# Designs tried in a protein design run: peptides against a protein of PDB entry 2FGR. Part 236

Target 1, 331 residues: chain A of PDB entry 2FGR
Amino acid sequence: SSVTLFGIVDTNVAYVNKDAAGDSRYGLGTSGASTSRLGLRGTEDLGGGLKAGFWLEGEIFGDDGNASGFNFKRRSTVSLSGNFGEVRLGRDLVPTSQKLTSYDLFSATGIGPFMGFRNWAAGQGADDNGIRANNLISYYTPNFGGFNAGFGYAFDEKQTIGTADSVGRYIGGYVAYDNGPLSASLGLAQQKTAVGGLATDRDEITLGASYNFGVAKLSGLLQQTKFKRDIGGDIKTNSYMLGASAPVGGVGEVKLQYALYDQKAIDSKAHQITLGYVHNLSKRTALYGNLAFLKNKDASTLGLQAKGVYAGGVQAGESQTGVQVGIRHAF

## One batch from the design tools (peptide; made by RFdiffusion4, then SolubleMPNN)

Design b2_p24_8_s1 (from b2_p24_8, 14 letters changed)
Fold by OpenDDE base, seed 3:
Structure b2_p24_8_s1 (fold): chain B 331 residues (1-331), chain A 24 residues (1-24)
Amino acid sequence: as target 1 above (331 residues)
Amino acid sequence: MDAALAIAQALIDLGEALAFTLEY
């Protein structure tokens, strides 16, 4: 058997010009280029091409030293893998999130990421952002000439909120083509939750594509999220992303990403533009800077996710500017 | 900036057309 200890410590100085009161926030933040983490993983060869695996991963908060404690809520899986692919048991990224967030050039982290994987409806479930699930069984196919797929089911275990009796049930999957410079994927998911104590289905459809031209990479996402409520109609959000990245001087990477969040239930749009730079000091250590601008229109109150400094909303129709400058170290 | 906005808008328009096609 092999056991590998691994992690990332990513800590930054962050600034946002507006909070919910209209005041600026600044300080030491976490996870600006990569989510800070500590993990253990290993594999055992069982013979005949079969392998057992485990993966335990938790988030690190370098600004407060994990004052709220440490847990394996990022991933806690046991797996079997072989020529058939991989089966995983335990809390993980749901298959749709695991695949479709790969098109986000900011890797679902810091002030720059695609924010479409969100709880748009004040859903009362713990994972109503569509990113992870408890009680998850996942299956991932091998890659067959570029074609691959993933499927997942999470048990609700009869969790109730108000009159909702299936909270936390997930069903979802993706199909993809990954060959050379091209990646394309379609993801579908449904999660059962509650809104206002009433049963609600969180339906998600996501299209993703990327192409690597060598000198630059283009990436795109199209997503629709619907919180289907028994009373009060659907809460629909259409989210769009386009990004480009390019290597700089053999040791750097520049990233530019645009996103639009069309929040249909409040007839309000938000626009996000992010410029990022990563400078590799080594294979393990990087400096980075992110500059993000979020323009809310009308009733939109979205905020940039400056984790450890400010991750709340702003006043309706207000714009927010965020900056992060930090160090990422991987071990 | 205008070309990136035009590409973003063209992809938005394509996405709205695809979302419309998937809603029917």
Scores: peptide ipSAE 0.027, ipTM 0.684, DockQ to the pose 0.013
Fold by OpenDDE base, seed 5:
Structure b2_p24_8_s1 (fold): chain B 331 residues (1-331), chain A 24 residues (1-24)
Amino acid sequence: as target 1 above (331 residues)
Amino acid sequence: MDAALAIAQALIDLGEALAFTLEY
């Protein structure tokens, strides 16, 4: 068997001009360009084209040295793979998020990412952002002429919250076409949760596409998230993203991304614009800077995710500006 | 600064227009 130790340490100086009180926050933050992580992975060739695999990965918080502890909540899978594709058992990215977050030019990380994969309804489930699941079985197809798919089911294990008895059940998947410069995907998911102690279904549909022109890449997302509540009506959010990236001087990358979050339950929009730059000092080390602007309208209270500094909301209708400047190191 | 704010506003206005069009 092979065993690989791997990781990323990404730490930044971050600033946001407003918190929930209207005050500025600044300090040392984490995970501005890539999520900081420590992991172990390996494979075993079982013969006949069959391989076993394991993957254990946890988040690192370089600002506090993991003061709240370390766990493998990023991924903790065993797998079998071969000409049939890959089957995974254990906590992982759900197939929908694994595929559809790949269109986010900010890698679902820092102050710039697409925030559509969110708990929009104060869901009481641990993973109501639709990103990961416990007790997950996943299957990923091979790539056939560009076509690929992934499917997943997570067991609720009779987890209860209030009167909800199926909390944490996930079913979902994607279909995709990945060929040369083009990528396109459709993802569908349902997750069972609770809101106010009542059973709630989190339905998600996501379309993603990207095209690499060589000189620039364009990427887009269209998402609908709907928390279907038995009482109080549905909480629906339509989220849109358009991004562009371009290589600069063979060692840099510039990124610009816009997102809109149309929060139907509060008739309120939020607009996010992020400019990012990454400078590769090596294959493993980069400097980066992100500048993000978030404009809330009406009752919207969204905040930029300056992890380790401030990731809370702002006052209703307030705008927030965020900056991150940091170092990413991979090992 | 002004050009960056103008681009930001144009992207916001485009986003609002697209969201309106996709709702009808």
Scores: peptide ipSAE 0.141, ipTM 0.778, DockQ to the pose 0.014
Fold by OpenDDE base, seed 4:
Structure b2_p24_8_s1 (fold): chain B 331 residues (1-331), chain A 24 residues (1-24)
Amino acid sequence: as target 1 above (331 residues)
Amino acid sequence: MDAALAIAQALIDLGEALAFTLEY
């Protein structure tokens, strides 16, 4: 068996021009180009094409030295893999987020990412953003001529909130085609949660695609999230993303991404535009910069996720500008 | 500034058009 220690330390100077009071925020932030992490992983060959695996991964906060503690909430899995694919037991990315966030050119972190994987309805479940689950069983197929799939089920373990008795139950999966320059995927998920102490279903459908033209990559996402409530009607958000990336000078990458968040329950849209640059100093070390603009219309209060500086909302109908400049180091 | 605002507006207009097309 082998055990690999691995990690990323990503720390930045960040600025946002508005918080919930209309004031600017600035300071040292984390995870602007990649989520900072510490992990242990390993595999054992069991013979006959069967392998056992483990993966333990937690988030690192380089600005405060993990003052809130350290845990393996990013991933805590044991696995069996072989010609049949991979089965995972334990907390992980749910199959839908694991696949569909791969189309986000900002790697689901910093001020630039697609924010569609969100708790849109003040859901009371710990993972109502649809990103991860506790008590998860996942299965991932091999790639069959480009075709692949992933499925997951998370047990609620009779977790209750108010009158909701199945909080944290997840069922979901994706189908995909990944061949050469093309990737396309469809994901479906349902999660049981509570809103206002009442049972609520978080339904999610996501379509993603990308194409690598060599000189540039295009990527897109279409998502609908519905929090289905027995009382007060559905809280629906339609989220759209289109992005482009291009290599620069063999050591750089430029990224441009647009997203629209159509928040139907408040008849309000938010527009996000992000320009990013990554400069590779080595295979392990990069400098990066992100510039993001978020325009809220009407009752929309969305904020850019400048982790470690400010990740809250803004006043209704207000625009926010964010900047991150940082160092990413992988080990 | 004007070119960046024009690109931003074009992306907004494309997003609004896409949202309209998927609502029908």
Scores: peptide ipSAE 0.104, ipTM 0.757, DockQ to the pose 0.014
Fold by OpenDDE base, seed 1:
Structure b2_p24_8_s1 (fold): chain B 331 residues (1-331), chain A 24 residues (1-24)
Amino acid sequence: as target 1 above (331 residues)
Amino acid sequence: MDAALAIAQALIDLGEALAFTLEY
């Protein structure tokens, strides 16, 4: 059996011009171009085309040295894989997020990413952003002429919050077509949670597509999240993203992404525009810069996710500007 | 800006239409 130690240390200087008080925040932040991580992984060939695998991955916070501790909350899976695909047991990205976040040109991290995978309703479940689940079983098909799928189920284990039962139960999956320059996917998920101590279903539908023209890549996401509450009506958000990326001089990549978050429960929109640049100093080391603008309208209070500096909201209807300049190193 | 908003709105309208077709 071979064990691979791997990781990313991504640390930046970050600035946001507004916090919840209207004040600027600045400092050393993490995970601006890729989520900083430490992991162990390995595979064992069992013969006959069957492989066992393990994957243990935790987040690294390079600004404070993981002062709150280290854990394998990013992924902690054992797997079997073969001609049938892959079965995974343990905490992981849910199949919907694993596939549909791949269309985010900002890699689901920093101040630039698509923020649709969010807890829109003050859900009380730990994973109400629809990104990961505990107690997860996942299955991923092989690629059949471009067609592929993934499915997942997470056990609630009778977790309760208030009067809500089944908290943390996930069911979801995607179908996709990945062939050459084209990728397209449809994802559906339901997660059981609580809002205000009452049972709530987090329903999610996501459509993603991308096309690589060689000279540029286009990518898009369409998402609806609906927190279905027995009392107080649904909390619905429609989220949209369109992005473009292009290689620059064989060593760089420029990215531009727009997102719209239509928060139906508060009749309020937020617009996000992000410009990013990555400069590869090597295969493992890059410099990067992100510039993001977030315009809240009406009652919207969304904030840019400058992890390690400021990831909170702003005042209703306020706009926020964020900058990150950093180093990403992979090992 | 307007073209990106128009594309976003067209994608909104498409996503709403798709959501309506899946709720029925």
Scores: peptide ipSAE 0.013, ipTM 0.504, DockQ to the pose 0.013

Design b2_p24_8_s2 (from b2_p24_8, 17 letters changed)
Fold by OpenDDE base, seed 2:
Structure b2_p24_8_s2 (fold): chain B 331 residues (1-331), chain A 24 residues (1-24)
Amino acid sequence: as target 1 above (331 residues)
Amino acid sequence: MEESLAIALKLIETGEKEAFTLTY
């Protein structure tokens, strides 16, 4: 049996030029290049190719020292693995987000990421962004000639909100092909939630692909998220992403990513463009900078996610510029 | 995308029913 302590401390100076009042926000933020975390993990060889595992991981907020407390809400799993793949029990990334966020060149973190994995409808469930679930059982296949898949189910445990009685139920999965420079995946998920105290299905379909040309990597995402409401009509968002990354001077990486969020329920688009640079001082320590521009149209109120500084929306039709400069250290 | 979503939702609903049958 082994136990490994691990973590990341990522802290930045962040600026956004507009909040919900139209005012600038600046300060010390967290998790600009990678989510800051503390974790424990281990494995036990049970013989015959079977292994037990555990993983406990919580978010670190380096700006305030976890003033709201520490928990293992990032991951709290026990697992069995072998030639059959891996079964996980406990809170984790849902299989769809675990796979499809891997195409985000900003690692689903900071002001640059693809924001498609969002609560688009003011869903009242705890995880209505489609990223994680409580009470999750997950299965991941081995990779067979490039082909792999993952599946998950989360129990609702009769969680009720208003008239909704299955809140927090998740079912979803992906199929993928990962071979050499190519990765491609299709993910499908449904989560039960509530909107305005009424039962609502959060349906998600995501296509992701990437190709590594050696000199550069190209990545793309196509997503539809639909909050299906019995009353008031569907809240549908079509999200698109295209990104490129390239190594710079053997120690750096430059990233450029564009996303479009077509918010059908409000007939409004938002455009995001982000330039990022990471400078590796070592295998464990990096400096980074992100510059993001978010253009809301019409009724769109999206804000950049400058965690620890400002992660709220802006006024309808307003544009926001964000900057992060920080240090990432992994241990 | 919408047609693929409709097929996907049917598969998801089927999977939910199968998950319930495994708990009884």
Scores: peptide ipSAE 0.000, ipTM 0.274, DockQ to the pose 0.014
Fold by OpenDDE base, seed 5:
Structure b2_p24_8_s2 (fold): chain B 331 residues (1-331), chain A 24 residues (1-24)
Amino acid sequence: as target 1 above (331 residues)
Amino acid sequence: MEESLAIALKLIETGEKEAFTLTY
């Protein structure tokens, strides 16, 4: 049997020109190109094409040395895999986020990512961003001539918030076609949560596609997130993303991504545009830079996610500019 | 060494294959 120790340390200097008070923030931040992590994983061959696996992964905060502690909240799974695919037990990315975030050219990290996988409604559940779940069972099919799928169910374990029951229950999955340069996927999920102590269903539908032309890759996302409250109107957001990436000089990658967040409950839009560059010094070490612009309209208060420096909102209708320059090292 | 962008992306997704492996 084998155990592999792995990780990423990604640390940056970050700046945002506005916080919630309208003041600038700057300092040392984390996870600008990839989420900093420490992990352990291993596999056991059980014979006949069957394998057991484990995966334990936690986030690293290089700016403060994990002052709030270390945990395996990124992934803590045991699995069986074989010709039937893979079954996972434990906290992980939910199947919908695992597949549909793969179309984000900023790897769901830093100031440039698609922010559609969000708690849009001040949901009181631990994972109301639709990214991960506790108590998760997941199944992933093999690839059958390009076709693949993933399904997941998370137990609520009778968790309650206010009058809401079944909090933390997830059901969801995706279907996909992945063949050569083409990827396309449809994801559907429902999560039980609470908003203001009232039962709420977080419904999500996401369409993603990408095509690699060799000289450039195009990628897109279409998402609707709807918090259906038992009392009150729906909190609906339509999110759109279009991005392009291209290799530069054999060692670099340039990325440009646009996103639109149409926040229906407040009749307000936010526009995000991000330019990124990654320069590989080796297989393991890269320099990177990100430049992001976020334009809030009307009542929108979205902020760029400069983790370790400032990840809060801004004043309604305010625009924010963010910069990250950093080092990513994988081990 | 022209280290291909594809290798860098795979390292980000999977972590290093050449990470310290304890064999039992």
Scores: peptide ipSAE 0.024, ipTM 0.603, DockQ to the pose 0.219
Fold by OpenDDE base, seed 1:
Structure b2_p24_8_s2 (fold): chain B 331 residues (1-331), chain A 24 residues (1-24)
Amino acid sequence: as target 1 above (331 residues)
Amino acid sequence: MEESLAIALKLIETGEKEAFTLTY
């Protein structure tokens, strides 16, 4: 049997030119290139091609030393794996998020990521961003000639908010084709939540694709998120992403990503463009820089996620510029 | 992408490189 201690400490200096008051924010931030984490994982060979596994992972906040505490909310799973694939029990990335965030060239973190996996409707569930779930059972297939899939179900455990009685129930999955330079996936999910104390379904459909041309990688996402409220009509967002990355000098990577968030309930769009660079000083340590521009139109109030510095919204129709420069270290 | 860079990026993202491993 084996147990591996692993982690990432990613800390940056970050700046955003506007907060909700229109003031600049700057300071020490976290998780600009990869989410800072501490984890334990291990496997046991049970014979006959069967393996047991565990994975415990929590987020690290290097700026404050985890002043709000440490937990395993990133992942806390036990698993069985073999020729049949992998079954996981416990809190994890939901299958849709696990697969479809892989097309985000900014690793779903910092000021540059695709922000489509969001609570668009002030949902009252803890995981209404569609990223993770409590009480999750997940199954992942092997890869069959490129074809693979993942499925998940999370129990609500009769969690109630207002009149909603199934809060936190998730059902979802993806189908994918991963072969050589090509990856393509379709994800579907529904999560039960509440908005304003009323039962609400968070429906999500996501298409992702990427192709590695060797000289560059292209990646794209198409997503619809719909909060279907029992009263007050649907809160729908269509999110689009297109990105490119290219290696630089064998040790660097440049990234450019554009995203559009078409927020139908407020008839308002936000445009995000991010330039990123990662420079590997070693196989464990990198320097990075991100430059992001977010243009809100009309009633849109989206903010860049400069974690540890400022991750709030801006005034309606305001634009925000963000910068991160940091160190990522893996152990 | 150079294979060396792809491997390095994967190892960094997973935190697996030179991780402390105990075998029981």
Scores: peptide ipSAE 0.018, ipTM 0.455, DockQ to the pose 0.226
Fold by OpenDDE base, seed 4:
Structure b2_p24_8_s2 (fold): chain B 331 residues (1-331), chain A 24 residues (1-24)
Amino acid sequence: as target 1 above (331 residues)
Amino acid sequence: MEESLAIALKLIETGEKEAFTLTY
């Protein structure tokens, strides 16, 4: 059997030029290049190619020393794995987010990530961003000639909000092809939630692809999120992303990513462009810088996610510029 | 919440040194 302690401490100086009042925010932020975390994981060989596993992982906030406490809300799973793949029991990334966020060149964190995995409708469920679920059973296939898949179901445990029942029920999965320089995936998910105390289905479809040309990597996402409401009509967002990354001088990586968020319920678009650089001082330690620009149109109020400094919205139709400069250390 | 961090740290302290691979 083995038990591994692991973690990342990622802390930055961050700036955004506008908050919800139109004022600038700056300070010490967290998780600009990778989500800061502390975890324990282990495996036991049960013989015959069967393994038991556990994984316990929580977020670290290096700016305040975890003043809000520590928990294993990132992942808290027990698993069995073998030639059949892996079955997991417990809170984790849902299969759709686990696969489809892998196409985000900004690692689903900081001011640069694809923001499509969001609660677009003021959903009252704890995980209405479509990223994680409680009470999750998940299954991941092996890779067969490039083909792989993942499936998940989360129990609602009779959770209610207002008149909505079954809140937090998730069903979803992906199919993928991962072979050499190519990755491509299709993800589908439905989550039961509430909006305004009324039953709502969060439907998600996501296409992702990437290709590594050696000298550069291209990556793309196409997503539709739809909160289906019986009253007030559907809240639909189409999100698009295209990114490129390239190695620089054997120790650096440059990243450029564009995203478009077409928010149909408010007939409003937001455009995000992010330039990032990572400088590896070692295998474990990196310096990084991110520069992001977010242009809201019309009624759009999206804000860049400068975690620990400002992660709120801006005024309707306002543009926001964000900067992060930080240290990432992995252990 | 603080209890889960304390448990994690206690597991690190009580860990049989031979079972803990600090591998990232």
Scores: peptide ipSAE 0.024, ipTM 0.436, DockQ to the pose 0.112

